Peptides against a protein of PDB entry 5OOQ. Designs and how they scored, part 158

Target 1, 227 residues: chain A of PDB entry 5OOQ
Amino acid sequence: YREDVRQVVTHPANALSFLQPGRLVEISVNGKDNYGWGAVVDFAKRINKRNPSAVYTDHESYIVNVVVNTMYIDSPVNLLKPFNPTLPEGIRPAEEGEKSICAVIPITLDSIKSIGNLRLYMPKDIRASGQKETVGKSLREVNRRFPDGIPVLDPVKNMKIEDEDFLKLMKKIDVLNTKLSSNPLTNSMRLEELYGKYSRKHDLHEDMKQLKRKISESQAVIQLDDL

## One batch from the design tools (peptide; made by RFdiffusion4, then SolubleMPNN)

Design b2_p24_4_s4 (from b2_p24_4 with E2A I4L K9A E13K E18V K23R)
Fold by OpenDDE base, seed 4:
Structure b2_p24_4_s4 (fold): chain B 227 residues (1-227), chain A 24 residues (1-24)
Amino acid sequence: as target 1 above (227 residues)
Amino acid sequence: SAELEEVLAELDKLSEEVLGDLRP
């Protein structure tokens, strides 16, 4: 169900109105290269100068330039071409233990995992020396403030998607999330695992209360991820 | 649309409240 929601949310008819400069978006290129949360620079309709008659799918018909702070340091970023979503070989996010740098990468709408409800104030010229790094510092601070992820834009309340089938889908997801969050067994098992790890050093009552909150929040997030 | 502008304005207000100190 998550992929179905993503397809609707990232459709040009819905997404483009929310891709202002600085809009925070979660990026997954080709469904495998996860760059995490980045910031929108701009977007444009995809044009093939060599083949003007080229037809793209709706989700591939626009190019979004985004600043990421998770690019692998030894990736060939000098080969990146603005508004060309076909990334050179070796362009990838840094893995655990690797150093990362800031980069502007062109992506399609299909590479947007989530659209955040927040946006950064962007420099006027992101291509100027040091500006990408400034945005990168801001992204690091955002990730620090939101360790569980940036709040996602509400497809119904914010994006005003009123399609009947979509609303039915969202209702089903809400019901499933409620059932999973209300399942005493899943909450208790996770509480027991977390309680087992934390039980030795802290006030158990406050820890349980915080853990219950975190579990409820994490289960809601995980359930959304598993749907 | 007026509705879209209202939504965007509210989101911008939220952004200012949460991230306004990160202005370059």
Scores: peptide ipSAE 0.614, ipTM 0.948, DockQ to the pose 0.715
Fold by OpenDDE base, seed 3:
Formats: C-alpha cells, sequence, structure tokens
Structure b2_p24_4_s4 (fold): chain B 227 residues (1-227), chain A 24 residues (1-24)
C-alpha cells in the first residue's frame, strides 16, 4: 500500500508542482541506496540526445537534481553527469562508520520515497564552491530537528489528489492504521482486497493520470518558460 | 491554479516558520 501511494504521489502529474528548489525529498535509488532526505535543486524533462524518440515511463520521464549530504566520501562524484540518472558504479551513500560528503545527484521521480512539506532556502548557485556544503549543513540541522523524519506532504490536503480510487485507498489505509492497533491480521487482508480492486480499476486511473499528465506537462513547460 | 498557489504559499510559510533561521 505504501508503494501504491508512492507511485501516485511521485507521478509527474502530482509531484512536479511540489519540486521547487529546496523542497525536501527522501531519496532511495534503485530501492537499495538510501540517501535520506535531500533538497531539490531543479528538474527537467528527460531527453535522450542519442534517441530523441526514446519513451520513458512516467516516473522515469523527468530528472530531478537533488543535494544529498550522505554521499560516500570515496564515491566517484566526478563521474556524475548532469541530468543522467544512470549513476556511475561506486556512487552510493555512506554506510555506518563511513564518512560522507555533499553531492548533487540526478535522480528520477521513481527514486523519491517521500516528498516533504518543508522547503529549504537554496543558494542561487548550488554549483558554486561551498554552496552544496551549506545546504548539507542545513540538511543536518533539519535531520536533528526531525529525528523521526521530516513531515511528509499530505497527498489529499496538500497535493489535492482527488482521484476517487486514490481517496478510497487512503481511507482504507487510515482505517487499517486505526485497526492495526487492535487486529493486524484482519486489516492486512482488507488492504489486499482493496488493492486488488484498485488494481482492477487501474485502467480508469491510468486514463485520468494521462489527462492529468498532459495538463501538468503543459503547466511545467509554461513554468520553465517563465524561468 | 489558484488553489495550488495557495497551498504552495502556505507550505512556504510553514517552511519559513520552521526553517527560516537556516537561511544562508
Amino acid sequence: as target 1 above (227 residues)
Amino acid sequence: SAELEEVLAELDKLSEEVLGDLRP
């Protein structure tokens, strides 16, 4: 269920409007490399210069540049290519006991675990010397202030996701969270049933998502032209 | 949309209240 919510939240139609510079996002690359909370620098539509006709999935169709402060110190950060989400071998977060550094990494929307409701004030030029480290200090302070995690953006209240099936999913999750305190097994079975029903209705959701995508893509292009 | 702008403004206010002291 968490993954289903994540798929909806990180869809371009929903996520892009909230990926302003400084937006805090929780980053997990390839489901293995957890960088923790980072800060959005910018984003752009993914373009393959070698194959302009390349079709990407919705969650892979945009590149988000993020500042992280958890990069392993010996990672080959010099090999990072702007707007290339295929990270070089050796690019990874620091493990326990290892030293970390600040880095700007390009990720896809699929690498966003959560979108925070908070936004940092970002330097004008993050690529300038010392600027990423400044953001890194801020990230450390944020993590100190929020040891249990940064508050996550509410998909319904903040993101205004009004899809009926999604709302039903959220309601079910809420009910399950409430009931899990009393009977975990019964709640899990109901969630699976709801997921099954949601999955079957996915075709209608996909159509709605496509429409919302077209609208959001149009808006994103307009915003890029205004920058 | 006006609604989105309002939400973003509210979130920015929250950010200012919580993280405003972290301005570089």
Scores: peptide ipSAE 0.614, ipTM 0.948, DockQ to the pose 0.617; fails the geometry check
Fold by OpenDDE base, seed 5:
Structure b2_p24_4_s4 (fold): chain B 227 residues (1-227), chain A 24 residues (1-24)
Amino acid sequence: as target 1 above (227 residues)
Amino acid sequence: SAELEEVLAELDKLSEEVLGDLRP
């Protein structure tokens, strides 16, 4: 059921409105590379210049640039291509005992495990020397303050997801958390129906997102001016 | 959406209260 919730939460129709600069997100790439909590820099619609006719799933249709402070120090970060979520070989989080560095990585929405309810103040130019490290220090402090994890954005109270099927899913999860029973197969079919409904909202949501992006950018600028 | 803006403002307020001292 957690994966079902994640799929709904990370759908563009829901997630993009909350991916303002500095938004804390928990990152897992390809289900194996866990970078922990990072900070959103920005996002853009995924465009394949080589194959403009490429069709991406909803969760693969956007690229989110995130600052992580858990990149393995010897990762070939210089091979990272802007707006290319297909990471070069060797790009991975540091394991226990390994040194880590700060990096900006492009990820898809599918690589977001959780969206936090907190947002960092971001530097104006994250690509400037030392700026990603500044964010990295902030991330370390956040992790120190929240050893049990950063508070997750509430899908209902904060994200205002009002889909009846989703609300039923959430209720079931609450019941199951108390009863320790899981039925993942039944929820997967319902999730596909939800995705179909959200895909139709995507066009309207894109228009809203352009406005929200402008608002978020303006808010980010205002927050940066207070820095 | 006015509702979304309100939610985001509240979240930003929370962020300021909790993480405001981490401003660069």
Scores: peptide ipSAE 0.615, ipTM 0.948, DockQ to the pose 0.578; fails the geometry check
Fold by OpenDDE base, seed 2:
Structure b2_p24_4_s4 (fold): chain B 227 residues (1-227), chain A 24 residues (1-24)
Amino acid sequence: as target 1 above (227 residues)
Amino acid sequence: SAELEEVLAELDKLSEEVLGDLRP
């Protein structure tokens, strides 16, 4: 269920409006490299100069530049290419006991684990010497202030996602969370059963795809009315 | 949209209240 919510939240139709400079986002690249909370610098539509006809999925169609303070110190950050989300080999977060540095990395929307409700004040020129380190210090302070994690945007209350299927999904999650909170032992087994049942229903991925399309279509209509 | 702008303004207000002292 969390992944389903993430897919909706990180869809361009929903996410881009909240990716202002300084927006805190939780970063996981390729589902493996967890950089923790970073700060958005900017974003742009993904353009392949070598293949202008390249078609990307919705979640891969935009590049978000983010400042992270958890980059492994020996990572080849000099090989990072702006707006290229295919990270060079060796680019990874620092492990326990390793030293980290601040870096700006280009990621896709699919690498956003969560979008925070907080935003940092960003320097005007993040690429200037010392500016990324300043943001890095701020990120450390934020993590200190929020040891249990930065508050996440509410998809319904903040992001105003009004899709009926999504709302139904959220209600189901709330019901499950309520049940889990009331009986931890029975809930773990039921969650596994529910996840097992949902994993078997290939239909949820299709439903999510349809939902994404409907959301995109509805937002496109809203944008047309606002023009 | 006006609604989005309002939400963003509220979030910015929250950010100022919580993180405003971290201004570079």
Scores: peptide ipSAE 0.611, ipTM 0.947, DockQ to the pose 0.653

Design b2_p24_5_s1 (from b2_p24_5, 12 letters changed)
Fold by OpenDDE base, seed 3:
Structure b2_p24_5_s1 (fold): chain B 227 residues (1-227), chain A 24 residues (1-24)
Amino acid sequence: as target 1 above (227 residues)
Amino acid sequence: MEVYELENGGKLYDISKDERAKID
């Protein structure tokens, strides 16, 4: 049921306002490539210039550029294309015993496992020589400082998700965790239905939320530059 | 909000204790 919560948390209506530059996010690409915690560089709405009529799911409709420090050293990072979340063959995290390097990779919201409650101060030009490595060192230090794990945003307390359908979803999950249900399939179907209702309601207000987010982000950047 | 200085000169903002985790 953690996946059900993740779907709500990573929905654009909720996640985008927390994806400021430097925000720590836990990354899992295609459900198999775990890069660990990375730092957000920026994000943009996914646009297909070759096919402007292309329609993406909510979780695939945005591209998030993130710095990771766990890229396998022999990965063909030169083949990475900015704002293209379809990663080339061979792009993968380092396995145990393998050496890793820092890289900026484009991912979708669906590749975010968790959103952290921590934010790094990011260099102005992350693509400049040596800057990715600096962020990589910072990530290693963060992991060292938080041996019990990086704190994750609370969907209700921190993200302020107060939608009734979401709260019902959360309550259902809590009930299921507390009481063993004899019919897990039925319960799963109900969770999907609740998520669907939530998603439909928030899709109607997505444009407004995006605008508010952009305004807030612009103000935040100005304040950081004055520091 | 807690601010940590990193060894490399970077800064880490910890807002985990705040009710609202949005950094403005």
Scores: peptide ipSAE 0.104, ipTM 0.725, DockQ to the pose 0.347
Fold by OpenDDE base, seed 4:
Structure b2_p24_5_s1 (fold): chain B 227 residues (1-227), chain A 24 residues (1-24)
Amino acid sequence: as target 1 above (227 residues)
Amino acid sequence: MEVYELENGGKLYDISKDERAKID
């Protein structure tokens, strides 16, 4: 059920509105490379210049650039390409006992494990020398201040996901925390229906334009610029 | 540390300017 919730939360129709610069997100690439909590730099619609007719799934149709402070120090970070989520071989988080560095990595929505309810102040030019390290220090401080984990956005209360089937899913999860009485197959079928609704309801290109404008005009962004 | 409430229910922290964030 956790994966089912994650699929809904990370769908473009829901997630993009919360991927403002500085938004904390928990990152897991390819289901194995856990980078922990990082900070969003920006996002864009995925474009394949080599194959303009390429069609991506909803969860792979956007690229999110994130700052992480857990990159293995000997990873070939120089081979990273902005807005290319196909990471070079050797790009991985540091393991226990290994040294880590800060890096900006491009990920898909499918690589977001959780969206936090916190945002960091972000430098205007994160790619300038020393800027990502500053964010990395901030991330370390956040982790220190939240030893039990960074709070996650509530899909219903914060993200305002009000689809009836999703609400039923959430209720079932709550029940499962006390007793095992849910039907995973039923929930999976409902999720498929939800994705169908999202695909029909939203023009993702138009949504992106509107969201970017709204983000730029938001009070939160203004406050960041005034700091 | 300055904290701002966001419309979406999140919080904005100016942690990068916090003296504690400058210490590794």
Scores: peptide ipSAE 0.044, ipTM 0.591, DockQ to the pose 0.080; fails the geometry check
Fold by OpenDDE base, seed 1:
Structure b2_p24_5_s1 (fold): chain B 227 residues (1-227), chain A 24 residues (1-24)
Amino acid sequence: as target 1 above (227 residues)
Amino acid sequence: MEVYELENGGKLYDISKDERAKID
């Protein structure tokens, strides 16, 4: 169900109006490269110059440029092409113990895990020397100030998604969450959540979030079988 | 730190100017 929510939230009809410069978004490229929270620079309709008749899915039809502060320092960032979401080999987030740098990367809407309810002031010229690093510092500060996680936009209250099927989906999720919260088998998730609150490291916090999601999803499936 | 409430329910923060400012 969480993936279903993500699909709706990141659909162009819903997401684009919230992708203003400076909007915080949580980024995962190709389902494996987690960059954490980044800041939106801009977005544009995807154009294939070689094949103008190319058809993209809705989620792949736009390119979003985002500033991340978790790029591996030895990544070939000079090979990045603006508005080309096909990233060069070696472009990846820093792993534990590795140094990171700030970079602007082009991503598709499918690479957005969540849209934050926060927006940074974005420099007018992000390509100017030192500007992306300034945004990077701001991102670090935000992460420090929100150790429990950056607030995510509420799809209904904030994004005003009023689709009937989506509302039904949200209600189902609420019911499942209530059941899970009362279930002793959620101890692992609660422990990870507890540790996440005490985590001062962004990477550790992100790992815990992933684990929490995985646990919740697995338990949700179990609950669905019981319904 | 300048804080702005966005029409869509989000908040705009200029935290780059004042690292000491807390985000509500």
Scores: peptide ipSAE 0.040, ipTM 0.600, DockQ to the pose 0.087
Fold by OpenDDE base, seed 2:
Structure b2_p24_5_s1 (fold): chain B 227 residues (1-227), chain A 24 residues (1-24)
Amino acid sequence: as target 1 above (227 residues)
Amino acid sequence: MEVYELENGGKLYDISKDERAKID
């Protein structure tokens, strides 16, 4: 059920509107490389220049650039390609006892485990010397301040996902948490219907453009509040 | 929106209940 919720939450129709610069997201690449919480830089629709006709799943159709502070220090970060979520071999988080560095990595929505309800104030030029390290320090401090974990956006209360089937799913999860039985297969079928609804209602490309604009505007507002 | 001052000079925002939490 957690995975089912994740699928809905990380669907472009829901996730993109929360991928403002500085948004904290929990990152797991290929289901094995856990980078922990990172900060969103930006996102873009995935384009295959070599195969323009390539069709990606909804969860793989966008690239999210994120700052992580858990990159293994000896990872070949110089081989990272902008807007290429297929990470080079050797790109991995630091293991216990290993040193880590800050890096900007491109990921897909499918690599997002959770979307936090917190947002860092991001430097304007994250590629400038020292800027990603500043974000890295902020991430460390956030983790320090939230020892019980960084708060996750509530899909219903915060993300305003009001689809009836999703709400039913959430209720079933609550019931399961109280040790009552539910039917996972039924929930999966309903999720497929949800995805179908999202895919039919949204022009994801246009949505992205609109969201990017709104993100910029919202960021400006935040900056003004801070000045 | 709740704002937290960070030691490094940055800021952390809790926007979970803020209208600016969602862009669209």
Scores: peptide ipSAE 0.171, ipTM 0.771, DockQ to the pose 0.387

Design b2_p24_5_s2 (from b2_p24_5, 9 letters changed)
Fold by OpenDDE base, seed 2:
Order: structure tokens, then C-alpha cells, then sequence
Structure b2_p24_5_s2 (fold): chain B 227 residues (1-227), chain A 24 residues (1-24)
């Protein structure tokens, strides 16, 4: 059920609105490489220049650039390609006892485990020397300040996902937490219907453009409040 | 919106309640 919720939350129709610069997201690449909480730099629709006709799943159709502070120090970060979520071999988080560095990595929505309800104020030029390290320090401080974990966006209260089937799913999860039985297969089928609805109703490319604009506007407001 | 001052001079924002309204 957690995975079912994650699928809905990380669907472009829901997630993109919350991928503002500085948004904290929990990252797991290929279901094995856990980078922990990182900060969103930006996102873009995935384009295959070699195969423009390539069709990606909804969860793989966008690339999210994120700053992580858990990259293994000896990872071949120089081989990272912008907007290529297929990470080179050797790109991995540091294991226990290993040193880590800050890096910007491209990921897909499917690599997002959780979306936080916190956002860092991001440097304007994250690629400039020292900027990603600054974000890395901020991430460490955030983890320190939230020892019980970084707060996750509530899909209903915060993300305003009001789909009836999703709400039913959430209720079922609550029931399961009280040790009542539910049918996971039924929920999965309903999720497929939800995805179908999202895919049919949204022009994801146009939505992305609109969202980026709105994000920029909101960021400007925040900056004005800070000045 | 709750704002946290970071030691490195950065800021952390809790936008959980207000973010949707800004984007819509």
C-alpha cells in the first residue's frame, strides 16, 4: 500500500506542482541506491534526442535534478550527464564508513520515495563553485533539526489529492494500520484507473510549463518577503 | 509559512499548508 501511495504521489499530475527549487525529496535510485533527502534544483520533461519518438511511462517522463550530500566521494561524478537519469556505473551513495560529497544528479519521478513539506532557499547558480556544498550543509542541518525524520507532504491535506479512489486507498491503509484486512489487488486496480484518469486529463508538457512559471512567481514572492 | 534560519545563512521553509494555493 505504501508503494501504491507513492505511485500516486509521484505521478506527474501530483508531484510536479511540488518540485519547486529547494523542495526536499527522499531519493532512491533503482530501488537500491538510497541517497536520503536531497533538494530539488529543477525538472524538465524527458527528451530522447536520439529517439524522439520514445515513449516513457508517466513516472519516467520527467527528469528531476536534485542535490544530494551522500554521493560516494570516489564516484565518477564527472561522468554524470545532464538530463540523463541513467546514471553511470559507480555512481552510488556512500556506505557506512565512506566519505561523501555533494552532487547534482538527474533522477526520474520514480526515484522519489517521498516529497517533503520543507523547501530550502536555493542558490541562484547551483553549478557555481561551493554552491552545492552550501546546500549540502543545509541538508545536514535539516536532518539534525528533524531527528524524527523530515516531514512528508500529506497527500490529502497538503497535496490536495481528492480522487475518490485514492481517498478510499488511504482509508484502507488506515484500516490496515488497525490490523483490519483489505484487498491489495482491488486497490491496485483502482490505482490503474486513477493513472488512466490523470493521463487522459492532463497535457503533461503544458502543465510543466505552467507549473514552472508559477514556481518562479512563487519563488519571487518568497524572495521579496526575505528582502 | 514557517521559516527556519540555518546556521550557514540559508533558510528552510515549511510550505506544506500554503504551497498548493500558490501553484494553482
Amino acid sequence: as target 1 above (227 residues)
Amino acid sequence: MKVYELENGGKLYDISKEERAKVD
Scores: peptide ipSAE 0.121, ipTM 0.728, DockQ to the pose 0.412
Fold by OpenDDE base, seed 1:
Structure b2_p24_5_s2 (fold): chain B 227 residues (1-227), chain A 24 residues (1-24)
Amino acid sequence: as target 1 above (227 residues)
Amino acid sequence: MKVYELENGGKLYDISKEERAKVD
């Protein structure tokens, strides 16, 4: 169900109006490369110069340029092509223990995991020396200020998505969440998450979040069978 | 709109209640 929501939210008809410069978005490329929260630079309709007749899916029909601060330091960022979402080999987020740098990467709408309700003030020329690093510092501070996660736009309340089928989907999700919230295991994980908020170890907090998500996903599957 | 002043001089805005931007 979460993926279904993501598909609707990231559809051009819904997403583009929320991709202002500086908008925070959570980025996952090809479902494997998680860059975390980045900031939107701009977006444009995808154009294939070699094949003008190329047809893209709705979610691949636009390119969004985003600043990330989690690029692996040894990634070949010099090979990045503006508005080309086919990233060169070696372009990846830093893993644990690796150093990261700031970079502007072109992504498709399908690479947006979440759209935040926060917007950074974006420099006029992000390509200028030092500007992307400035944004990167801002992103780090944002993550520090929001240890529980950056607030995500509500598809209904904020994005005003009023499609009937979508609303039904959201209601189903709410029911599932209610059931999960009543589950002792889920509650236990929430307690650990709460404890993590007070923990000086940010890494532990993130680990707990991941575990909570995994447990919730497993429980959600079980609950889906009951519907 | 809630505004957060960042240590590096940047600004962060809560824009959850803002209108949708025009798509050009």
Scores: peptide ipSAE 0.371, ipTM 0.866, DockQ to the pose 0.692; fails the geometry check
Fold by OpenDDE base, seed 3:
Structure b2_p24_5_s2 (fold): chain B 227 residues (1-227), chain A 24 residues (1-24)
Amino acid sequence: as target 1 above (227 residues)
Amino acid sequence: MKVYELENGGKLYDISKEERAKVD
C-alpha cells in the first residue's frame, strides 16, 4: 500500500509542481541505493536525442537533478552525465563506516521515496566549486534539526490529490493500520485504474501544474528580495 | 512561512502552508 501511494505521489501530474529548486526529497535508486534526503536542483522532461521515438513510463519520463551528501567517496562521479538517470557502475551511497561526498545526481521520479515539506535556499550556481558542499552541510544540519525525520508532504492536505480512488486507497491504509483486514488485490486493481486515469488526463493537468509552479517560484523570489 | 537560519548562512523554508494555498 505504501508503494501504491508512492506511485501516485511521484506521478508527474502530482510531483512536478512540488519539485522546486531546494525542495527536499528522499531518494532511493533502483530500490536498493538509499541516498537519504537530498535537495532538488532542477528537473526536465527526459529526451533521448539518439532515439527521439523512445517512450518512457510516466515515472521515468522526467529527470530530476538532486544534491546528495551521501555519495560514496570512491564513486566515479566524474562519469555522471547530466540528465542521464542511468547511473554508471560504482555510483552508490556510502555504507556504514565509509566516507561520503556531495554530488549532483540525475534521478527519475521513480527514485523519489518521499517529498518533504521543506525547501533549502539553493545557490545560483550549484555546479560551482564548493557549492555542493555548502548544500551538503545544510542537509546535515537539517537532519540534525529534525531527528524524528523531515516532515513529508501530505498527499491530500498539501498536494491536494482529491481523486476519489486515491482517497479510498488512503482510507484503506488507515483502516489497515487500525484493522488487519485489507484486500491487497483490490488495492492493486484500483491503483491501475488510478494510473490509467492519470495517464489520460496527464498532459493538461501537468501543464497547469507546471504553470502554477513557475508562478509560485517567481512570487517566492520576489518575497525573499523584499526581506 | 517559517524560516530557519542555518549555521552556514543557508536558509530553510517550511513551505507547507504556502503549498496548501497555491493548490487551492
Scores: peptide ipSAE 0.381, ipTM 0.833, DockQ to the pose 0.327; fails the geometry check
Fold by OpenDDE base, seed 4:
Structure b2_p24_5_s2 (fold): chain B 227 residues (1-227), chain A 24 residues (1-24)
Amino acid sequence: as target 1 above (227 residues)
Amino acid sequence: MKVYELENGGKLYDISKEERAKVD
């Protein structure tokens, strides 16, 4: 059920509105490479220049650039390309006992494990020398301040996902925490229906452009400070 | 909104109550 919730939360129709610069997200690439909590830099629709007709799934159709502070020090980070989620061989998080460095990595929405309810103040030019390290220091401090984990956005209360089937799913999860009485197959079928609704509801490309514009507005940052 | 001052001079904002950006 956790994966089912993750699929809905990370769908473009839901996630993109919460991927402002500095948004904390928990990152797991290819289901094995756990980078922990990172900070969003920006995002864009995935474009394949070699195959312009390429069709991606909804969860792979956008690329999110994120700052992580857990990159293995000897990873070939110089081979990383912005907005290219196909990571070079050797790009991985540091293991126990290994040294880590800060890096900006491009990921798909499918690599987001959780979206946090916290946002860092981000430098204007994160790719400038020393800037990602500053963010990395901030991430370390955040982890220190939240030893029990960074708070995750509530899909219903915060993200305002109000689909009836999703609400039923959430209720079932709550019940399962006390007793096992859920039907995973039923939930999976409902999720497919939800994805169908999301795909038909919005022109995701247009939505992204509008959202990106709003996110980039200086007034939006100021409003955040006033809240 | 709760604001946390970081030791390095940065800021961390609790934006859990921030309204979703309206998508036309």
Scores: peptide ipSAE 0.135, ipTM 0.760, DockQ to the pose 0.533

